# Peptides against a protein of PDB entry 6IDX: the designs that were tried, part 195

Target 1, 380 residues: chain A of PDB entry 6IDX
Amino acid sequence: KELAKLSADVTFATEFINMDGIIVLTRLVESGTKLLSHYSEMLAFTLTAFLELMDHGIVSWDMVSITFIKQIAGYVSQPMVDVSILQRSLAILESMVLNSQSLYQKIAEEITVGQLISHLQVSNQEIQTYAIALINALFLKAPEDKRQDMANAFAQKHLRSIILNHVIRGNRPIKTEMAHQLYVLQVLTFNLLEERMMTKMDPNDQAQRDIIFELRRIAFDAESDPSNAPGSGTEKRKAMYTKDYKMLGFTNHINPAMDFTQTPPGMLALDNMLYLAKVHQDTYIRIVLENSSREDKHECPFGRSAIELTKMLCEILQVGELPNEGRNDYHPMFFTHDRAFEELFGICIQLLNKTWKEMRATAEDFNKVMQVVREQITRA

## One batch from the design tools (peptide; made by RFdiffusion4, then SolubleMPNN)

Design b2_p20_6_s4 (from b2_p20_6, 12 letters changed)
Fold by OpenDDE base, seed 2:
Structure b2_p20_6_s4 (fold): chain B 380 residues (1-380), chain A 20 residues (1-20)
Amino acid sequence: as target 1 above (380 residues)
Amino acid sequence: MEKRWKKRKELMEKAAKEAK
């Protein structure tokens, strides 16, 4: 107990480390000697002292033995561990993951996200916060190949549901530390969109062109009487598509694929448009047709709007940026939807279309509408 | 606790910079 207090002092820590004191603490953990009176209290103070000593950054985290790692991971993976030991064990694992890629690899073998999820179902918000912080550390340190798998594990309805029900909708106010960890989790998840945001459409890729054609089909062929099947002439078909792509509000009416060559938002805009068209088909068709039937210069160009909105959302959400230590703002929608970004896009595109109508905007007002929409999104 | 949270933030920022 006294050691744990003194370990917070850098002078004491330096002297104690120079006396191999940290090795003694690690051996106490490694020994697992449950035979001592007040073992749990002693262990909690040992782990506190160890963590405070290591926090001075005098000793490398790579000094810890595999036996030590297994003992700490054991306190997190085993049921019915003392809360005081669990808190310190989660904090130690987080620090190990953050400080060492080698320790990350070893810890990722010893613990599962499923085991950490069990620590989210508790009433102790500090345990919940340490569990999410360890999840975030594992996510941040995961190699790119495993990062998507972890994201898919976060997309597992179970983790999001547990966070939503036990953390966000819990009977307790969310503390600043928890809000920050939820923000970090959101940022790390939205950063997976960076690849698609930076992927240029290949205008020669037929599969990508078929997606644009599918957007046209969903908007116009669902209402077209089969009698207006595009007549046999390749030229009439091209002219028809040019008209349809104009009605869809693409900037390049001849080759809409060119609108997706700009990065950001690249292919991510097309993904959002396709999601809207397939999942929210009635909303998509309504937005397109309300603007395509207008003979007045007040048509909202859907294609251009969708691209610029996707770019704006990436900027607002800071896609590809690192989590900021000072931020604690998170979107509850992230925990309610599997495809939260695309759902956010679907809400925001409706807001854009409404704002366009209310402003009685023309194509010349496009940037003004986008500015108003940005202010509306950032105030919500 | 509060000192620990500050240290965790510093570590997370460092790790995030190293992950880019």
Scores: peptide ipSAE 0.223, ipTM 0.846, DockQ to the pose 0.836; fails the geometry check
Fold by OpenDDE base, seed 5:
Structure b2_p20_6_s4 (fold): chain B 380 residues (1-380), chain A 20 residues (1-20)
Amino acid sequence: as target 1 above (380 residues)
Amino acid sequence: MEKRWKKRKELMEKAAKEAK
């Protein structure tokens, strides 16, 4: 107990470290010997002292043994561990993961996100915060392939549901530390969109062109009586498609693929449009047809709007940026859906379309509409 | 606890910079 308190002092820490004091503490953890009276209390103080000593940055985290890692991981993975030990163990694991890629690899073998989810289903917000912090550390330090797997896994869908139900919708105010960890998790998840955001459409890729054609089909062929199958030549089809791409509000009516060559938002805009068209078909058709049927200069160009909105959302969400230590702003909607970005796009494109109508905007007002929409999104 | 959260932030920033 006194050691744990004194370990917060840098002078004491330096002297204690010079006396191999950390090695003694690590050996106490490594021994795992539950036979001592008051073992749990002693262990909690040992872990406190260890963490306080290591937080001075005098000793490398790489000094810890695999046995030590396994013991700490064991305290997190075992049921019915003392809350005080669990909290310190989560904090130690987080620090190990953050400080060393080698320690990350070892810890990622010993602990699953599924085990950490169990620590979110508790009434202790501190435990919840340390569990999310460790998840965030693991997510941040994961290789790109593993980050994608973590985001797509059932464990991540379950994690979002558990966070929503047990943290966000909990009967307790969210503390600043928890809000920050929720923000970090959001940022790390949205950063997986960076690849798509920076992927240019290949105008020669037929599969990508077929997506644009599918957007046209969903918008216009769903209302087309089968009688208008034009038996007329390839040029009339191209001219018809050019008209349809104009009605869809693409900037390049001849080759809409060119609108997706700009990065950001690249292919991510096309992904959002396709998601809207398939998942929210009625909303998509309504937005397109309401504007395509206008003979007045007040048509909202859906294609252009979708691209610029996707870019704006990437800017607002800071896609590809690192988590900022000063931020604690998270979107609860991120935890309500597995395709939260595309759902956000679907809400925001409706807001844009509404705002365009309310402003009686023309194509010349496009940037003004986008500015108003940005303000509305950032205030919500 | 507050000192620990400060240290965590510093570590997270460092780790994030090393991950880019």
Scores: peptide ipSAE 0.228, ipTM 0.850, DockQ to the pose 0.817; fails the geometry check
Fold by OpenDDE base, seed 3:
Structure b2_p20_6_s4 (fold): chain B 380 residues (1-380), chain A 20 residues (1-20)
Amino acid sequence: as target 1 above (380 residues)
Amino acid sequence: MEKRWKKRKELMEKAAKEAK
C-alpha cells in the first residue's frame, strides 16, 4: 500500500526502478503464487505500484515478459477474480496495448472481445469503463484487416445489446469517463467508413454500374425479374435510362457513375442508396416516385441529395478524425442498429425530402435546404 | 483513479496520432 502511494512520486519511482524494484513486482505477478496470506490485497497493491511506476515513462512497456502478459490476461479471463485485481489488470492491458504494437499482438492472441464483453454485464461502471477502454485500445491499435473484424464483432447484436442494456440503460448515471469511452467507440467504428468515403467510383467498373442500374430497377421496374438484364442497349434504351436517371435526381443523368467520382463521399453514398433501396424499399420507392412524378421544378433530386447528405453526415460525425479527449457525446442510435450509419442516412433522407417540400424548394434552393437539414440533424 | 484516466487519455491521443 505504501509502495503504491510512493510510486506516484517521480523521485521515488526513479530510485526504485534503479534498484530493480519493478523487476521484483513483475516476478511477483509472474509467479502466480496464491499461497501468500492476503494474496489478493498484495496483488492489487503490486499491480497498482507497477502501473504507477510504468506511468512515469522511465521504463519501456516492452520489458514485460510473455508470462506477465499471460498472468494479467488470465486475471481478465477468469470469472472469479477480485474486482480490484480485475480493474487493475484491464488498466495494465490497456496501457500495454496503447504503448506497444508488439504487446498489442501478444494481448490480441491471449484475449478476445467476447471475454471483455462479460465485464460489461456487471453493475460496476468502473469495470465496464475499463473493459470498453481496452476494447477501444485494441480497436485503435488493430491493423486495418483486424479493425473490420472487430467492427463486425461489434456490429454483432450481442455487444451492442449488452452496451445498450447494461451501460446506457443501466440504473446509474453514465459518468464522464464512460461517456467518453462510448464516444471513442463510436468514432473508431464510424472511421471504418473512411475507406468507402474516399473510394472513387470507377465509371468503367461494370459491377459498380450494375448497382446504379439496380437502383433504377427497384424504383421503376420493381416487378421485373433481375434476370431480364435488358440486352444490347439500343439508342432508345440509352435515352430511356437518361430519363430514369434524371427522375432519380442524379446530377449527371447521362452517366450517373460520374456523381460518385467525387470524394468525399465517393462509394459510401452509393452504399447508403443501395441499403435504403433494399432494406427500406417502400420508403425509397415513395421518395423517388413522388419526386419523379413532379414536373413543377419542385422535385427533390434524390441522387444529388443522397450524395450531399452522405457527405454532410460524414462531416457531422467527423469521419476520419481521431477521438478527442474532451468529447463525451455519443449517438444512442449507434448502439440500437446493426448498420447505424445507413439507418441514420435513411432517417435523414426522409427529413431532407420533407424539408424540401415544406420549403417549396427548387434546385436553386438546394444549399439552403441542406443547411436547414444540417441544423435539424445537429439539434436532434 | 482520476490521474490515471488523464494519463490514459494522453496515451490514447498519442497512440491515435501514431496510428495515422
Scores: peptide ipSAE 0.213, ipTM 0.844, DockQ to the pose 0.806
Fold by OpenDDE base, seed 4:
Structure b2_p20_6_s4 (fold): chain B 380 residues (1-380), chain A 20 residues (1-20)
Amino acid sequence: as target 1 above (380 residues)
Amino acid sequence: MEKRWKKRKELMEKAAKEAK
């Protein structure tokens, strides 16, 4: 107990470390010796002292043994562990993951996000915060190939539902610490969009061109009697497609693929458009046809709007940026939808279309509309 | 890093008070 308090002092920590004191603490954890009177209290103080000593940055986290890691992971995975031990064990694992890639690898073998979910279902917001903090640490330190797997685990309706129901909609006010961890989780998940945001469309890729053609098909052929498939002339078909791409509001009416060569938002804009067209088909068709039937110069160019809105959303959500320790703003929608970014896009494109109409905008007003929409999104 | 450590310390100190 006294050691745990004194370990917060850097002078004491330096002297204690010089006496191999950390090694003694690690051996106490490694031994797992439950035979001592007040074992749980002693262990809780041992873990506190260890963490406080290590937080001085005098000793590398890589000094810990695999046995130590397994013991700490064991305290997190065991049912009915003392809350005081659990809290410290979660904090130690978080610190280990954050400070060492080697320790991350070892910890990722011993614990799963699924095991940490049980700690989100408790009434103790501190335990919930440490559990999310550890999840965030694992996500942050995951190699790129494993980040998608982590995101897929978060995309599981179960985990999102647990966070939503037990954390966000819990009977307790969200503390700043928890709000920060929810923000971090959101940022780390949205950062997976960075690859698509920075992927240029290849105008020669037939599969990507077929997506643009599918957008045209959904907008214009879904209501068309298949009998009006225009006949044999390849030139009439090209002229028809140019008209359709103009009606879709692409900047390049001849080759819409060129609109997706700009990064950001690259292919992410096309992904959003395709998601809207497939998942919210009625909304998509309505937006496109309402504007495509206008000859009054007040048409909202859907294609251009979708691209610039995707870019704007990436800027607002800071896609590709690391989590800022000073921020605690999170979007509840992130926890309500499996494809929260695409759903946000679908809401915001409707807002853009509405705002365009309300402003009686023309193509010359495009940037003004986008500024108003940005202000509306950032105030919501 | 230091802010995270400070925040963790504050959380640990709070948890140690609530466990009493």
Scores: peptide ipSAE 0.063, ipTM 0.630, DockQ to the pose 0.049

Design b2_p20_7_s1 (from b2_p20_7, 9 letters changed)
Fold by OpenDDE base, seed 4:
Structure b2_p20_7_s1 (fold): chain B 380 residues (1-380), chain A 20 residues (1-20)
Amino acid sequence: as target 1 above (380 residues)
Amino acid sequence: SFFEKRMAKQRKLQEKVAKE
């Protein structure tokens, strides 16, 4: 107990570490010896002292053994562990993950996000906060190739639903620390959109062009009797596609792929359009056809609007922002759906289309409409 | 509290690691 208190002092920590005191603490954890009277209390103080000593940065986290890691992971995975031990064990794992890529790899093998879900289903908000903090640490230290897997695990209806139902919609006010960890989790989730936001479309990539063609197909061919197969003339087909791309509201009617070469929002805008077209097909078709049939210059250009809206949403949501220690603002809406960004886009594109009509906008009013829509989104 | 002090340290560490 005294050691745990004194370990916060840098002078004491330096002397204690110089006496190999930290090695003694690690060996106590590694031994797992439950034979001592007051084992749980002693262990809690040992873990506190260890953590406080390591916080001085005098000793590398890489000094810890695999046995130590397994013991700490074991305390997190045990169903009946003292809350004080669990808290310290979660904090140690988080610190290990954050301070060492080698320890991250070892911990990621021993602990899954699924195992941490049990710690989200408790009434103790401090435990919930430590569990989310550890998830955030694992997310931060995940290699880029594995970040998508972490995102998919978060997008898994289970983790998201548990956070929503047991943390956000819990019977207790969200404390500042939990709000911060939810903010961090949100930021890390949005950062996965950054790659697509910064990916330029290749106008020569046939697979990407086929997505644009699919948008056209869904909008115009889904209601057309298969008998109106456009006649054999290649030139008539090209002219027809140019008309269709104009009706879709692309800026470049000849080659809509050029509209996606601007980053941001790059390919993320195309992803949003495709999601809308596939998941909310009726809404997509309605928006496109309602504007494509207008000859009154009051048509809302869907393609241009979708691109600029995607860019605007990225700006509003600060996609690509790094986690800031001082922020605690999170959007509960992003915990309500696995594809929350695309769903938000689908809501906002309808709002844009409505606002365009209400303003009786023309193409010259485009920037004014976007400004009004921005104000509407930021006030909601 | 121990919790608040720890979380404050961890927030700083998370930000540091995110900038690495």
Scores: peptide ipSAE 0.530, ipTM 0.955, DockQ to the pose 0.830
Fold by OpenDDE base, seed 3:
Structure b2_p20_7_s1 (fold): chain B 380 residues (1-380), chain A 20 residues (1-20)
Amino acid sequence: as target 1 above (380 residues)
Amino acid sequence: SFFEKRMAKQRKLQEKVAKE
């Protein structure tokens, strides 16, 4: 206990480290010997002293052995561990992950996000906070190829549902530290959208053009019998598509792919449009057809609106921003659905279409409508 | 508390690592 307290002092820490004191503490953990009286209390103070000593940055985290890592991971995976040991073990794992890529790799092999879910299902908000902090650390240190897998693991209905039901909808007020870790988790999740937000459409990519064609098909051909073979009239077909792309509200009626070359929002806007068209087909068709039948200049341009709304949502949600130590603002809504961004887009595009009608807007009022919609979204 | 002090240090470390 006194060692743990004194280890916070840099002068004491320096002298203790010079006497190989950290090595002695690590060996005590590595031994795993439960033979000592008051083992749990002694171990908790040992782990505290270790953390406080390592916090001075005098010793590299890479000095820890694989046996030490396995012992700490063992304390996290054991169901009957003392809460004080569990807290310190989670904090040590987080610190190891954050401070060393080599330790991250070793820890990622020993601990799964699935094992950390058990620590989210407890009534102790401090344990829940440490568990989310460790998940955030694993997310931050994951190589880019594995970030999508972690995203998929977060998007796995289970982790999201557990956070929603046991943390956010828990019987206790969310403390500042938990709110911060939820904020960080949200930021890291939104940063997965950054790649798509910054991806320009290639107008020559046939697969991307086929998505735009699918949007047209869903809007206009859903009732037409597939029996009309694509007949020989190439020019009439181009003119027909130009009309359809105008009715869809694209800015470039000849080549809608050009509307997705601007980054942000790039391909993310097309992803949102396709999600709406496939998952909420009736809503999509209604919005498109209601505006396509208007020749009164009060048509809401769906394509343009979808692009600018996607950009606006990225700005509001601060997509691509790094986690800030001072922020605690998180959106509980993003824990309610696996594709929460696309669902938010689907709600907001309906709000935009409604607001456009209420304002009796024309194409000249577009920016005014977008400003009103921004205010509505930010107040909700 | 130990928790509050630790979390304050960890928030700073997390931000630092996010900027690296």
Scores: peptide ipSAE 0.527, ipTM 0.955, DockQ to the pose 0.824
Fold by OpenDDE base, seed 5:
Structure b2_p20_7_s1 (fold): chain B 380 residues (1-380), chain A 20 residues (1-20)
Amino acid sequence: as target 1 above (380 residues)
Amino acid sequence: SFFEKRMAKQRKLQEKVAKE
């Protein structure tokens, strides 16, 4: 207990480390010897002292043994561990992950996000916070290929739903530290959209062009009686498609692929449009057809609107921004759905379409409509 | 509290690592 307090002092820490004191503490953890009276209390103080000593940055985190890592991971994975030990163990694991790529690799083998989920299903918000902090650390230190897996694990209805139901919708107010960790998790999740946001459409990629064609098909062929005879020559088909792409509200009616060459939002806008068209087909068709049937110059250009809205949402959500220590502004809505960004897009595109109608906007009012929509989104 | 002090240090470290 006294050692744990003194370990916060840099002078004491320096002297204690010079006496190999930290090695003694690590060996106490490594031994795992539960035979001592008051073992749990002693262990909690040992882990506290270890953390406080390591916080001075005098000793590299790489000095810890694999046995030490396994013991700490064991305290996190074992049922009925003392809360004080669990808190310190989670904090140690987070610190190990953050300070060393080598330790990250070892810890990622010993601990799964699934094991950390159990620590979210508790009434102790501090435990929940440490668990999310460790998830965030694992996410930050994951290589790019594994970050998508972590995102998929977050998108796994289970982690997200547990955070929503047990943390956000819990019977207790969210403390600042939890709000910060939820913010960080959200930022890290949104940063996965950055790749798509910065991906230009290749106008020569047939698969990408087929997506645009699918948007046209969903909008216009779903209502067309099969009576439109296949016999109109290739030029009439191209001219028909140009008309359809104009009705879809693309800026480039001849080659809509060109509208997706600007980054941001690049391909992310096309992803949102396709998601809307497939998942919310009735909403998509309604928005497109309501505007395609208008001859009064008050048509809302869906394609252009979808692109600019996607860009705006990326700006509002600060996609690609790094997590800031001072921020705690998380959006509970992003924990409600696995495709929360695309769902937000679907809500916002309806809001845009409504606002366009209410303003009796023309193409010249486009930027004004977007500004009003931005204000509406940021106030919600 | 131990929690608040620890989390404050960890937030700084997390931001540092994110910038790395």
Scores: peptide ipSAE 0.517, ipTM 0.952, DockQ to the pose 0.834
Fold by OpenDDE base, seed 2:
Structure b2_p20_7_s1 (fold): chain B 380 residues (1-380), chain A 20 residues (1-20)
Amino acid sequence: as target 1 above (380 residues)
Amino acid sequence: SFFEKRMAKQRKLQEKVAKE
């Protein structure tokens, strides 16, 4: 106990480390010797002292043995462990993950997200906070190829649902530390959108052009009598598509692919449009057709609006921003759906279309409408 | 508390690692 307190002092820590004191502490953990009176209390203080000593940055985390890692991971994986030991073990694992790529690799093999989910299903918000902090650490240190897998694991209905139901909708107010870890998790999740946001459409990529064509098909061919199947000539077909792309509200009616060459929002706007068209087809068709049937210059250009809205949402949500230690603002709605960004887009595009109508806007009012919509979104 | 002090240190470390 006194050692744990003194270990916070840099002078004491330096002297203690120089006397190989930290090695003695690691060996105490490695031994797993439960024969000592008050083992749990002693272990909790040992782990506290270890953390406080390592916080001085005098000793590399890579000095830690595999046996030590396995013991700490064991305390996290065991169902019947003292809360004080569990908290310190989670904190040690987080610190190991954050400070060493080698330790990250070893820990990622020993600990599954499934094991951490069990620590989210408890009433102790401090344990929940440490569990999310460790998830965030694993996310931050994951190789690029594994980040998407972790994101998919987060998108796995189970982790998201557990966070929503046991953390966010828990019977206790969210403490500042938990709010911060939820913020970090949200930021890391939004950063996965950055790749798509910065991906330019290739106007020559047929597969990408086929997505734009699918947007046209969903909007117009679903209502077109099969008799108006574009029969004959390639020129009539091109002219028809140009009209359709104008009705869809693309800026470039001839080659809508050019509208997605701007980054941000690049391909992310097309992803949002396609999601809306497939998942919320009735809403999509309604928005497009309500504006395509207007001859009064009060048509809301869907394609342009979708692109600019996607860009605006990326700005509001700060997509690509790094986690900040001082922030604790998170959006509970992002834990309600696996594709929460696309769902938010679907809500906001309806809001935009409504606002456009209420303002009786024309194409000249586009920026004014976008400003009003921004204010509406940021106040919600 | 120990928790608050620990989390404050970890938040700083997390931000540092995110910037690496």
Scores: peptide ipSAE 0.524, ipTM 0.954, DockQ to the pose 0.852

